# Peptides against a protein of PDB entry 5TUV: the designs that were tried, part 109

Target 1, 107 residues: chain A of PDB entry 5TUV
Amino acid sequence: KEVIDRLRYLKAEIEDLELKERELDQQKLWLQQSIKNVMDDSINNRFSYVTHEDICNCFNGDTLLAIQAPSGTQLEVPIPEMGQNGQKKYQINLKSHSGPIHVLLIN
Target 2, 107 residues: chain B of PDB entry 5TUV
Amino acid sequence: AQECQNLEVERQRRLERIKQKQSQLQELILQQIAFKNLVQRNRHAEQQASRPPPPNSVIHLPFIIVNTSKKTVIDCSISNDKFEYLFNFDNTFEIHDDIEVLKRMGM

## One batch from the design tools (peptide; made by RFdiffusion4, then SolubleMPNN)

Design b2_p19_3_s3 (from b2_p19_3, 8 letters changed)
Fold by OpenDDE base, seed 1:
Structure b2_p19_3_s3 (fold): chain B 107 residues (1-107), chain C 107 residues (1-107), chain A 19 residues (1-19)
Amino acid sequence: as target 1 above (107 residues)
Amino acid sequence: as target 2 above (107 residues)
Amino acid sequence: QLAYSATLDVTNPIPTFKT
């Protein structure tokens, strides 16, 4: 009775939440497509860069590598393991499927 | 009673997912704004300089930043195909996304 | 085994990684 009313209320609320979640999913997809469109625009693409100064201002006193790679490039870091000389191997594997990868050393 | 509790757990689960999705959506909006601000900055800067920056002085999006010690020895090789890169480090490193860089730049 | 993996995608930010 009271339990029945509570059940009915909860079921109705969950249904409303399902609708809200689907709405958010659609909004995300829309926004993701919007971002892609903005970045693919010829003018925006021409000016979609940062400078050495920009990077240096963001990080302190370290060796900085800037690696530019096409969207969709896969990045993998294996679990560090001991090498043949007893040194741990720290690696980054990059696999591009569309264009070249460009590396810059930032002073 | 047990059914009520099950539905209440489900309700809470959905509320948390909705909250997470709302946060992710807001982050995407901020990313788009940051990108537009970057483009505007660069357009203005090039207008003042009356020329584009040198090719090797800028990093085009998308990119990642690898941060490591000044003492770290870094080797880079192309393997398997021209689109696959292997980086070897003799010490630890950090990887930062371009979005994080834009945030640090105040875009 | 991989300690970290990601795909460069402007619509899917990559979390900061530290070895």
Scores: peptide ipSAE 0.534, ipTM 0.904, DockQ to the pose 0.840
Fold by OpenDDE base, seed 5:
Structure b2_p19_3_s3 (fold): chain B 107 residues (1-107), chain C 107 residues (1-107), chain A 19 residues (1-19)
Amino acid sequence: as target 1 above (107 residues)
Amino acid sequence: as target 2 above (107 residues)
Amino acid sequence: QLAYSATLDVTNPIPTFKT
């Protein structure tokens, strides 16, 4: 009796959780589309930038590469491997499909 | 009894997943707000300056920031169309997206 | 293989990566 009641309760709760999860999924999708629309707006797009100063204020003491790339650009970092001189190789591979990549050196 | 236990595990799994989705949704909301604030800031700044910033002084979204030690040697190989970039580092680096930069900027 | 892989997407934030 107790087990049966618990089972029914759990099943009902899980069903409610499924509904909640679907709701969140839909909200995420909606918000993602909203963000895209906002960013694609001509006025917003015109002003969608940061300055060198902005970046410098966020990071101290290091060499900074600002890499502007189109949405959809692929970024890959291979597992570091030992080089011929015993030094690990650290790499970043970027591949864009829709436009050029622009790199700015900061600091 | 065993089924009850299985459902308890499933319930907990779903709860955690929902929590994660709620967090992701909140982050997206904050991203949208940050973007709007960025646009507002830049519009105001350009109005005050009575001109847009020089094109090479700003980084347009979307972008990433790669930071590494000032001692790090960076080599870059670029395709002729600038669609592919290969960066080689002789030391470790960090990658940060534009959203993180906006957060650090207090947007 | 890859230690890290991501696609730039304003609606899918990329977590900070450290080598």
Scores: peptide ipSAE 0.538, ipTM 0.903, DockQ to the pose 0.865
Fold by OpenDDE base, seed 4:
Structure b2_p19_3_s3 (fold): chain B 107 residues (1-107), chain C 107 residues (1-107), chain A 19 residues (1-19)
Amino acid sequence: as target 1 above (107 residues)
Amino acid sequence: as target 2 above (107 residues)
Amino acid sequence: QLAYSATLDVTNPIPTFKT
């Protein structure tokens, strides 16, 4: 009957979707590895930077901090809490494991 | 039938996951393209200038941009090895990824 | 408790965060 046919169709489609999802997962992994390889290339690494002007062109009107850190650096922002003086604490915690962090004040 | 409805829900769930994964994959592709364009731009620029840019004028990837009001007071505590940073802000801030910067640059 | 956490990774973009 119609319901049986619909069930059969849906089951078959779900199976196809599972295959598609696995394909996408694999493609993502391949692309991620490709990106790493490209960025780790000596020539590409040498030229993997933006200028002060680039940043200024992207943002305006505020104080800008450019924070360069090695891949794998951990970034944490605690929930703002009241400080000792009654002021909310807005914080950024950075922890690098492979190299120093560099901070540049842009504006 | 209830079974048919259950499978349709599952189908829709899988379709949404696939859509999300496709979007993520496309984003990664664009990131790789943007990076390659950045490298090409910088290589060409340095060739034209016949010199690399000053070291303090560029920000190497990976980086983040923190923007806050010009009135915001920023305090920074740094570990001796510069592997740990603690930023304190007396006001709100925003964090932007380097990929967003590349997008804004038109890469 | 953390409002936001991330790891700098070229293969895992960090979404824009606002406090």
Scores: peptide ipSAE 0.550, ipTM 0.903, DockQ to the pose 0.851
Fold by OpenDDE base, seed 2:
Structure b2_p19_3_s3 (fold): chain B 107 residues (1-107), chain C 107 residues (1-107), chain A 19 residues (1-19)
Amino acid sequence: as target 1 above (107 residues)
Amino acid sequence: as target 2 above (107 residues)
Amino acid sequence: QLAYSATLDVTNPIPTFKT
């Protein structure tokens, strides 16, 4: 029957798609590891920076904070709520576990 | 048949996930390329200058950029330990990843 | 309670956030 044939076809295709998805997942893991390896290389790490000019060229007319923190640093932004002083709270919480946080103000 | 319909929905769901995963992989590839280009640029620049940049003139990866109005008042405090930072803003802000910055830089 | 949370990870890009 046509329905049976369609079911068979769909099941076979889903199986193929499952294999493809697993392949992509593995490729992602490999690529992520590759990126880490490249960035952790001593020479690459030495030159892994941007300048004030770089940032200014990307953003105009704003106050800019450049926050450098170790990988794994946690960032949290609470829902802006009305504070006790009648003003909305806009906050960023940063927690580093492996090193200091460095902040630069860019005009 | 209901089973046929269910499998068709599942098929479509998997196709969409695969598409998303492919896109994410492409982004990671571009990220790696951008990083390598950044390193190359900085190496060349330092060779031309015959010196490394001043310590506080560069932002090392990984970092984030917080941009806000020039009228925004920003307060920063260190809480609990030297690894925890609290930023207070009296107005809205945006957070940008270093990867986005590299993209905007044309890396 | 949190509008946004993330962890700095070079292999997991953080989407742009706007308050």
Scores: peptide ipSAE 0.530, ipTM 0.901, DockQ to the pose 0.871

Design b2_p19_3_s4 (from b2_p19_3, 8 letters changed)
Fold by OpenDDE base, seed 5:
Structure b2_p19_3_s4 (fold): chain B 107 residues (1-107), chain C 107 residues (1-107), chain A 19 residues (1-19)
Amino acid sequence: as target 1 above (107 residues)
Amino acid sequence: as target 2 above (107 residues)
Amino acid sequence: QLAYSATLDLTQPIPTFKT
């Protein structure tokens, strides 16, 4: 009786939440496509950059590498392992499939 | 009763997912706004300067920033086509994406 | 294996990673 009513209520609420979640999923897809369209626009693409100064203003005191790579470029960092000299190996692996990678030393 | 409890747990799980998706959606919206602001800034700057910036002075989106100590030794191996990069560091590093940079820039 | 893996995508932010 009371349990049955609670079950029915919960099931109905979960169904509503499922609808809401699907709505959000669709909105995300739409927005992602919108972002792609905006960034692919010729004018926007022409001006889609930051300067060395911009980067320097965001970070202080360290060596900064700016790595420009095409969308879809894969980035991997393996678990640091001890090297032959007892030094941990820290690595970044980048793999692009659609264009060259460009690296700039900022600092 | 146990079924009610299970459904309540499921309800809470879904609510949390929805919350996360809402947050992600908001971040995407802000990302698009930041990008538009970046474009407008750059357009204005180039208009004022009456010329585009030098090609090697800017970093085009998308990009990442690698931040490491000034003392860090960095070795880079590059494929012939520049599609694959292997970075070796003798110390720790941080990776930041362009979106974070735009945030730090106040876009 | 991998400590961190990501794909550069303007529509999918990559969390900051620190080794």
Scores: peptide ipSAE 0.542, ipTM 0.905, DockQ to the pose 0.879
Fold by OpenDDE base, seed 4:
Structure b2_p19_3_s4 (fold): chain B 107 residues (1-107), chain C 107 residues (1-107), chain A 19 residues (1-19)
Amino acid sequence: as target 1 above (107 residues)
Amino acid sequence: as target 2 above (107 residues)
Amino acid sequence: QLAYSATLDLTQPIPTFKT
């Protein structure tokens, strides 16, 4: 009976957890849509930027590239392999589908 | 007993997924707040300056930051369609999301 | 053969990546 009771309890709890998970999934979708709407707003879009100083304050004295690309741009980094000169190739591939990519050298 | 153990494993799996989803939701909320704070900051700053910042001094969202050594040689190739970019590095690099930048900025 | 792949999406954060 103890095992049976435990099984019943677990099954009921799992059912409740399933409902909770679905609720969270819906909340995520709504929040994502909200974020899109907020960022697509003309006023918000106009002011959706960081400054050169902002970036410099976030990072130390290495070379910093700021790459601005449209939403949906694909980013790929291949596994580093030996190049023709025996040097490892470190690469970033970017593919935009809706607009230009802009690159800024920060430092 | 085995059935009970199986359900307990399933229960724990669902609990962990729910915890992850809750964390993801919280992060999205914080991202939205950070973005709104960024917009407000920029609006206020431009009002005080009575002008927008120079176009090449700001980085519009969405963007990524590539961090590499000062000694790293960087080459950039652009495809004919102007939508594909290939960056070649002779050394390691780090990629940081704009959201991380906003966090570091304290937004 | 990719070490890293992502899509720039304002609603989908990209984790920090290090080569």
Scores: peptide ipSAE 0.547, ipTM 0.904, DockQ to the pose 0.874
Fold by OpenDDE base, seed 2:
Structure b2_p19_3_s4 (fold): chain B 107 residues (1-107), chain C 107 residues (1-107), chain A 19 residues (1-19)
Amino acid sequence: as target 1 above (107 residues)
Amino acid sequence: as target 2 above (107 residues)
Amino acid sequence: QLAYSATLDLTQPIPTFKT
């Protein structure tokens, strides 16, 4: 009797949790679309940038590359492997499909 | 019963997943707020300066920041289609998202 | 084969990556 009641309770709760999860998934999708809309707005897009100073204030002591690329640009970092010269290879591969990539050296 | 245990595990799994999704949703909300704050800041700054920032002085979203040692040698190769970039580093590096930058900026 | 892969998407944050 107790086991049966527990099973019933758990199944009902799981059903409720499924609904909650679907709600959150939908909310995420709507929010993502909202963000896209806001950022694609012509006025907002015009002012959607950071400065060299902004970056320098966030990071200190190292060489910084700021790489701007269109949304959808693919970023890949291969597993560092030993190169032919006996040194590990550290690489970043970028592939843009819709526009140019811009690189700025900071510091 | 084993069935009860299975459902309890499932319940807990779903609860954790929901918690994660709630957190992710909150982050997206904060990202949107940060972006709006960034836009407002830049609009105000340009209004005060009575001019837009010089080209190549700002980094437009979306972007990433690559952080590496001052000693790191960086080579960049551009593909024939001009949309593919290969960065070679002789040392380790870090990649930071623009969202993280906005957070560090206090937006 | 890849240590890290991502797509630049303002609605999908990319975790900080360290080699």
Scores: peptide ipSAE 0.537, ipTM 0.903, DockQ to the pose 0.877
Fold by OpenDDE base, seed 1:
Structure b2_p19_3_s4 (fold): chain B 107 residues (1-107), chain C 107 residues (1-107), chain A 19 residues (1-19)
Amino acid sequence: as target 1 above (107 residues)
Amino acid sequence: as target 2 above (107 residues)
Amino acid sequence: QLAYSATLDLTQPIPTFKT
């Protein structure tokens, strides 16, 4: 029957798609590792920075904080709640496990 | 048949996931290229200047940018080891990662 | 409770966040 043929076709196609998806997953992991290797290279690491001018050219009109932290640093923003003065408090929590955090005021 | 319909839905779901994963891979490739371009730029710039930039004039990757109003009052609490930071803002803010900055820089 | 959380990772882009 046509239904049986369609079922067979769909099952075969889904199997092919599963293989394709696994291939892409593997490629992603490979590429992520490649990026890590490139950034950990001594020469690349030495020159892996941006300047104040770079940041200022990307943003305008506001106060800019640049926060440099080691890879793996956790960033958390709690849901804003009312403070003691009835004012909403907005906060950022940063937790590093492998090195110090450095903060620069850009403008 | 109902089974055919179920498989067709599954097929479509997988196709969409594959498309998303392909897009993510492309972004990772572009990120790697942008990083390499940044490194090349900085190497050339330091060669021209015959010296590295001052320590507090650059932001090393990885980093984030916090953007807030000029009127925003910012308080910062720092742990003794500088591994933990708590930022308090009296107004709203935006967070941008280094990858976005590199894109805005045209790297 | 958190409105936003992320981990700094060069291989994992962090979406822009606005409070």
Scores: peptide ipSAE 0.537, ipTM 0.905, DockQ to the pose 0.860

Design b2_p19_4_s1
Fold by OpenDDE base, seed 5:
Parts: C-alpha cells; structure tokens; sequence
Structure b2_p19_4_s1 (fold): chain B 107 residues (1-107), chain C 107 residues (1-107), chain A 19 residues (1-19)
C-alpha cells in the first residue's frame, strides 16, 4: 500500500514536471523569436555594433581577429591532428550561406 | 520497488533538465537586455557626435572574436565570393562569441 | 572551390605576417 501510494505520488509529480518543462520550452521559443525580432528591427540593426575599443577593452595582450558573418554561418573547429609533417593543425573553417564574411584585425 | 526507483531517477532527471532550461532562459533574457543596452549606447553616442562611426571602425553583429598569441602565425584563405574562409594557425586559439563580448562590456 | 585572398584582405594578410 505504501509503495502504491509512493508510485502514485511520483507519477503525479513527474506529470507536473513535464508540464513545467513544456512551459519552459515554450518560453524559450518565444524569447528566441523576440530576440530575433528585436535584432531585425531596422533601427536596432543600424546600431547593432561594437567598436574596436570595445573589443580591446574586453581582451588584452594577444592578436584579436573579429569575424563578422551572417547569422547561420557554419563554424567548424576541427580537433587538432598531426599534419603530414607531424605538426598539429589548428584550423577554423567558416561557411556562410547568405552573405560575405568580413575579417578585421583588431590589434 | 524497482518501478519506484525508476520513477525517482526519472524525477531527478527532469528536475535537472528544468534547472538547466531555467538557466538558459535567464541567459537569453540577459542577451536581449544587453543587446538593447548596446543599441541605446550607440544611438546616444552617434547623437552626441552628430555622425555615424567610420565604416571600418565598428563590428556589426553577429560576430566572433578569435584570440591567439601574437606569436601565432595565421594564414587566411577565402573563396572568391567571400562565403568561405579557412584559417590556419600554428598554435592554439580561443573563440568568443558576440554574446560573451557584450557581457564583458557590461551591457 | 578555389581559395584566394581578396584585395580587401591584403592589408590584413600583411598585418598578420608582420606579427
């Protein structure tokens, strides 16, 4: 009897959790769409940028490349493997489907 | 008994997923706020300057930042349409997305 | 696909080589 009651309780709780999870999923979807709408707004889009100074303030001491690419651009970073000469290969592969990619050297 | 244990495991799994989803939602909210703050900052700055920034002085979203040592040799190859980029590094690098940059900027 | 360096990227390449 106690086991049966525990089972019933757990099932009910899991059902409630499932509802909560679905609610969160819907909220995520809504928020993602909201962000997209805000970013796609003509005024917001015009002002959606950072400066070289902004980047320099965030990072120091190294070479910084800024790569601007359209949303949905594929970014691939292969696992470093030994090349033919035994040297590890460190690579970034970018593939855009909707527009050109722009690269800037910050410092 | 076994069924009860299975349900308890499932309950815990769902609780963890919910926690993760809640965290992800919070991050999305912060992203939206950061973006709006960025736009407001830039609008105000341009109003004060009475001019837009020079075209090559800003980095439009979305973008990524690649950080590597100043000693790192970087080779860049691009397609004729600039839709594909291949970067070769002789050493390790770090990639930071625009969201992280906005966070570091305190937006 | 053949890969090339565009003229607009020449300055970047030069800077990267100098580093």
Amino acid sequence: as target 1 above (107 residues)
Amino acid sequence: as target 2 above (107 residues)
Amino acid sequence: MDLILKDEQKELEEKLKEE
Scores: peptide ipSAE 0.025, ipTM 0.853, DockQ to the pose 0.024
Fold by OpenDDE base, seed 3:
Structure b2_p19_4_s1 (fold): chain B 107 residues (1-107), chain C 107 residues (1-107), chain A 19 residues (1-19)
Amino acid sequence: as target 1 above (107 residues)
Amino acid sequence: as target 2 above (107 residues)
Amino acid sequence: MDLILKDEQKELEEKLKEE
């Protein structure tokens, strides 16, 4: 029957899709590891930086802060809450566990 | 018929999930390429200049960029070991990661 | 953790005031 054939086809396709999804998951994992290896390379690490000019070319018109912190640094941006004076608080909390944080004013 | 419909819905869901994973994988590939291009650029630039850039003139990865109005008052508090930072803003701000910056740079 | 003002922070704040 046409319905039975359709069911068979769909089940087979879903099985193929499951395999494809697992393949993509593995590819992601390998690529992530590859990126880590490239970034952790001593030579690449030495040259893994941008300049003030680079940043200024990417943004304009506002105050720009560059915050450099070690990988794994915790970034917290709490939902704005009312402060003691009834004004909303806008905050960024940074917590590093592996090294100091460096802040630069770009413009 | 109902089973066919259910499987078709599942098939479509899986296809969309696969597309999302493919897109994410492509982004990772682009990130790796951008990083390699950045390193190559910087190596070439330093070779031409015959010296590294001044330490405070560059921003090492990983970093974030905080963008806010020039009128925004920023208050920063730092821990003794510089492992913890608290930023207070009197107005809204935007955060951009280094990956986005590299994209904007055309890396 | 107690937060304090560092010299680098003061310099940053001064730069922020100048702009």
Scores: peptide ipSAE 0.038, ipTM 0.854, DockQ to the pose 0.024; fails the geometry check
Fold by OpenDDE base, seed 4:
Structure b2_p19_4_s1 (fold): chain B 107 residues (1-107), chain C 107 residues (1-107), chain A 19 residues (1-19)
Amino acid sequence: as target 1 above (107 residues)
Amino acid sequence: as target 2 above (107 residues)
Amino acid sequence: MDLILKDEQKELEEKLKEE
């Protein structure tokens, strides 16, 4: 009887968890759409920037490149492998499909 | 007994998955808040200055920050249309997304 | 304060300025 009752309890709980998971999935989708709408708003888009000072305050002591690219730009960072010259390759590949990429040296 | 154990494992699996989804949702909420705060800050700043910032002084979202040593040699190859960039580094680098930057800014 | 780039980075700097 105890095992049977436990089984019933577990099955019911799993069903509730399934509902909860679906709810969370819907909330995520809704929020993602909301974020997109907010970012695509003309006024918000106009003010969606950080300053040179902002970046400098976040990082110090190194060379900083700011790369602005359209949403959907492909970013590839290959696993460092030995090159033909015997040194490790450290690379960033960027490919945009919707607009130009802009690079700023934070100096 | 075995069925009970299997269901308990499944229950725990679902609970962990739900927890992960809740965390991801919270992250999205924070992203939206940070973005809204950024926009508000910039709007207020431009109102006070009575002018927009110089074009080259700001970095528009979305962007990434590449951080590397000042000693790192960077080679950059750019396509004619600026849609493709290839960066070669002779040493390691770090990449930070705009979300992380906003977090560091306290947005 | 502007970061002083090494001569080896001059090419990159020039490319970035042309953008």
Scores: peptide ipSAE 0.022, ipTM 0.853, DockQ to the pose 0.022
Fold by OpenDDE base, seed 1:
Structure b2_p19_4_s1 (fold): chain B 107 residues (1-107), chain C 107 residues (1-107), chain A 19 residues (1-19)
Amino acid sequence: as target 1 above (107 residues)
Amino acid sequence: as target 2 above (107 residues)
Amino acid sequence: MDLILKDEQKELEEKLKEE
């Protein structure tokens, strides 16, 4: 009796959890679309920027580069490998397909 | 008994997955709020200044921040159309997403 | 900090292709 009751209980609970998971999946999709719509809005896009001061306030006195690129730009950071001169290669590869990339030296 | 155990494992797996999805959803909500706050701040600032900021004084989203030592030598190779960038560093660097920057700004 | 900007499109394309 106890085993049968436990089985029935677990199956019912799993069914409820499946419903909850589907609800969360739908909410995520909705929110992602909402964010996209907000960012693509012409007015919001016009004001979607940060200043040099903003960046300087977020980071200390190291060299800071700001790289602005269109959404969907491919960013690759290869695993450091030994170069021809015996120096490890630390690289960032950027490939944009929709527009130019802009680089700013902050400090 | 074995069937009960299998269902209990499945139940626990689903609970953990739901928890993760809830956390991810909360993060997306915070991102949207931060973006909206940024837009509002910039709109207000430009109204007070009665002008938009100079083009090279701001970083438009989406962007990344590269942080490295002041001693790091950075070589940047650029395509003629500025669609492709190759950065070479002689030392390690850190990359920060615009989302993280907005968080650090307190948006 | 030393920042060197170069316009080496051909070399860049080759390097990016190799990766």
Scores: peptide ipSAE 0.046, ipTM 0.852, DockQ to the pose 0.034; fails the geometry check

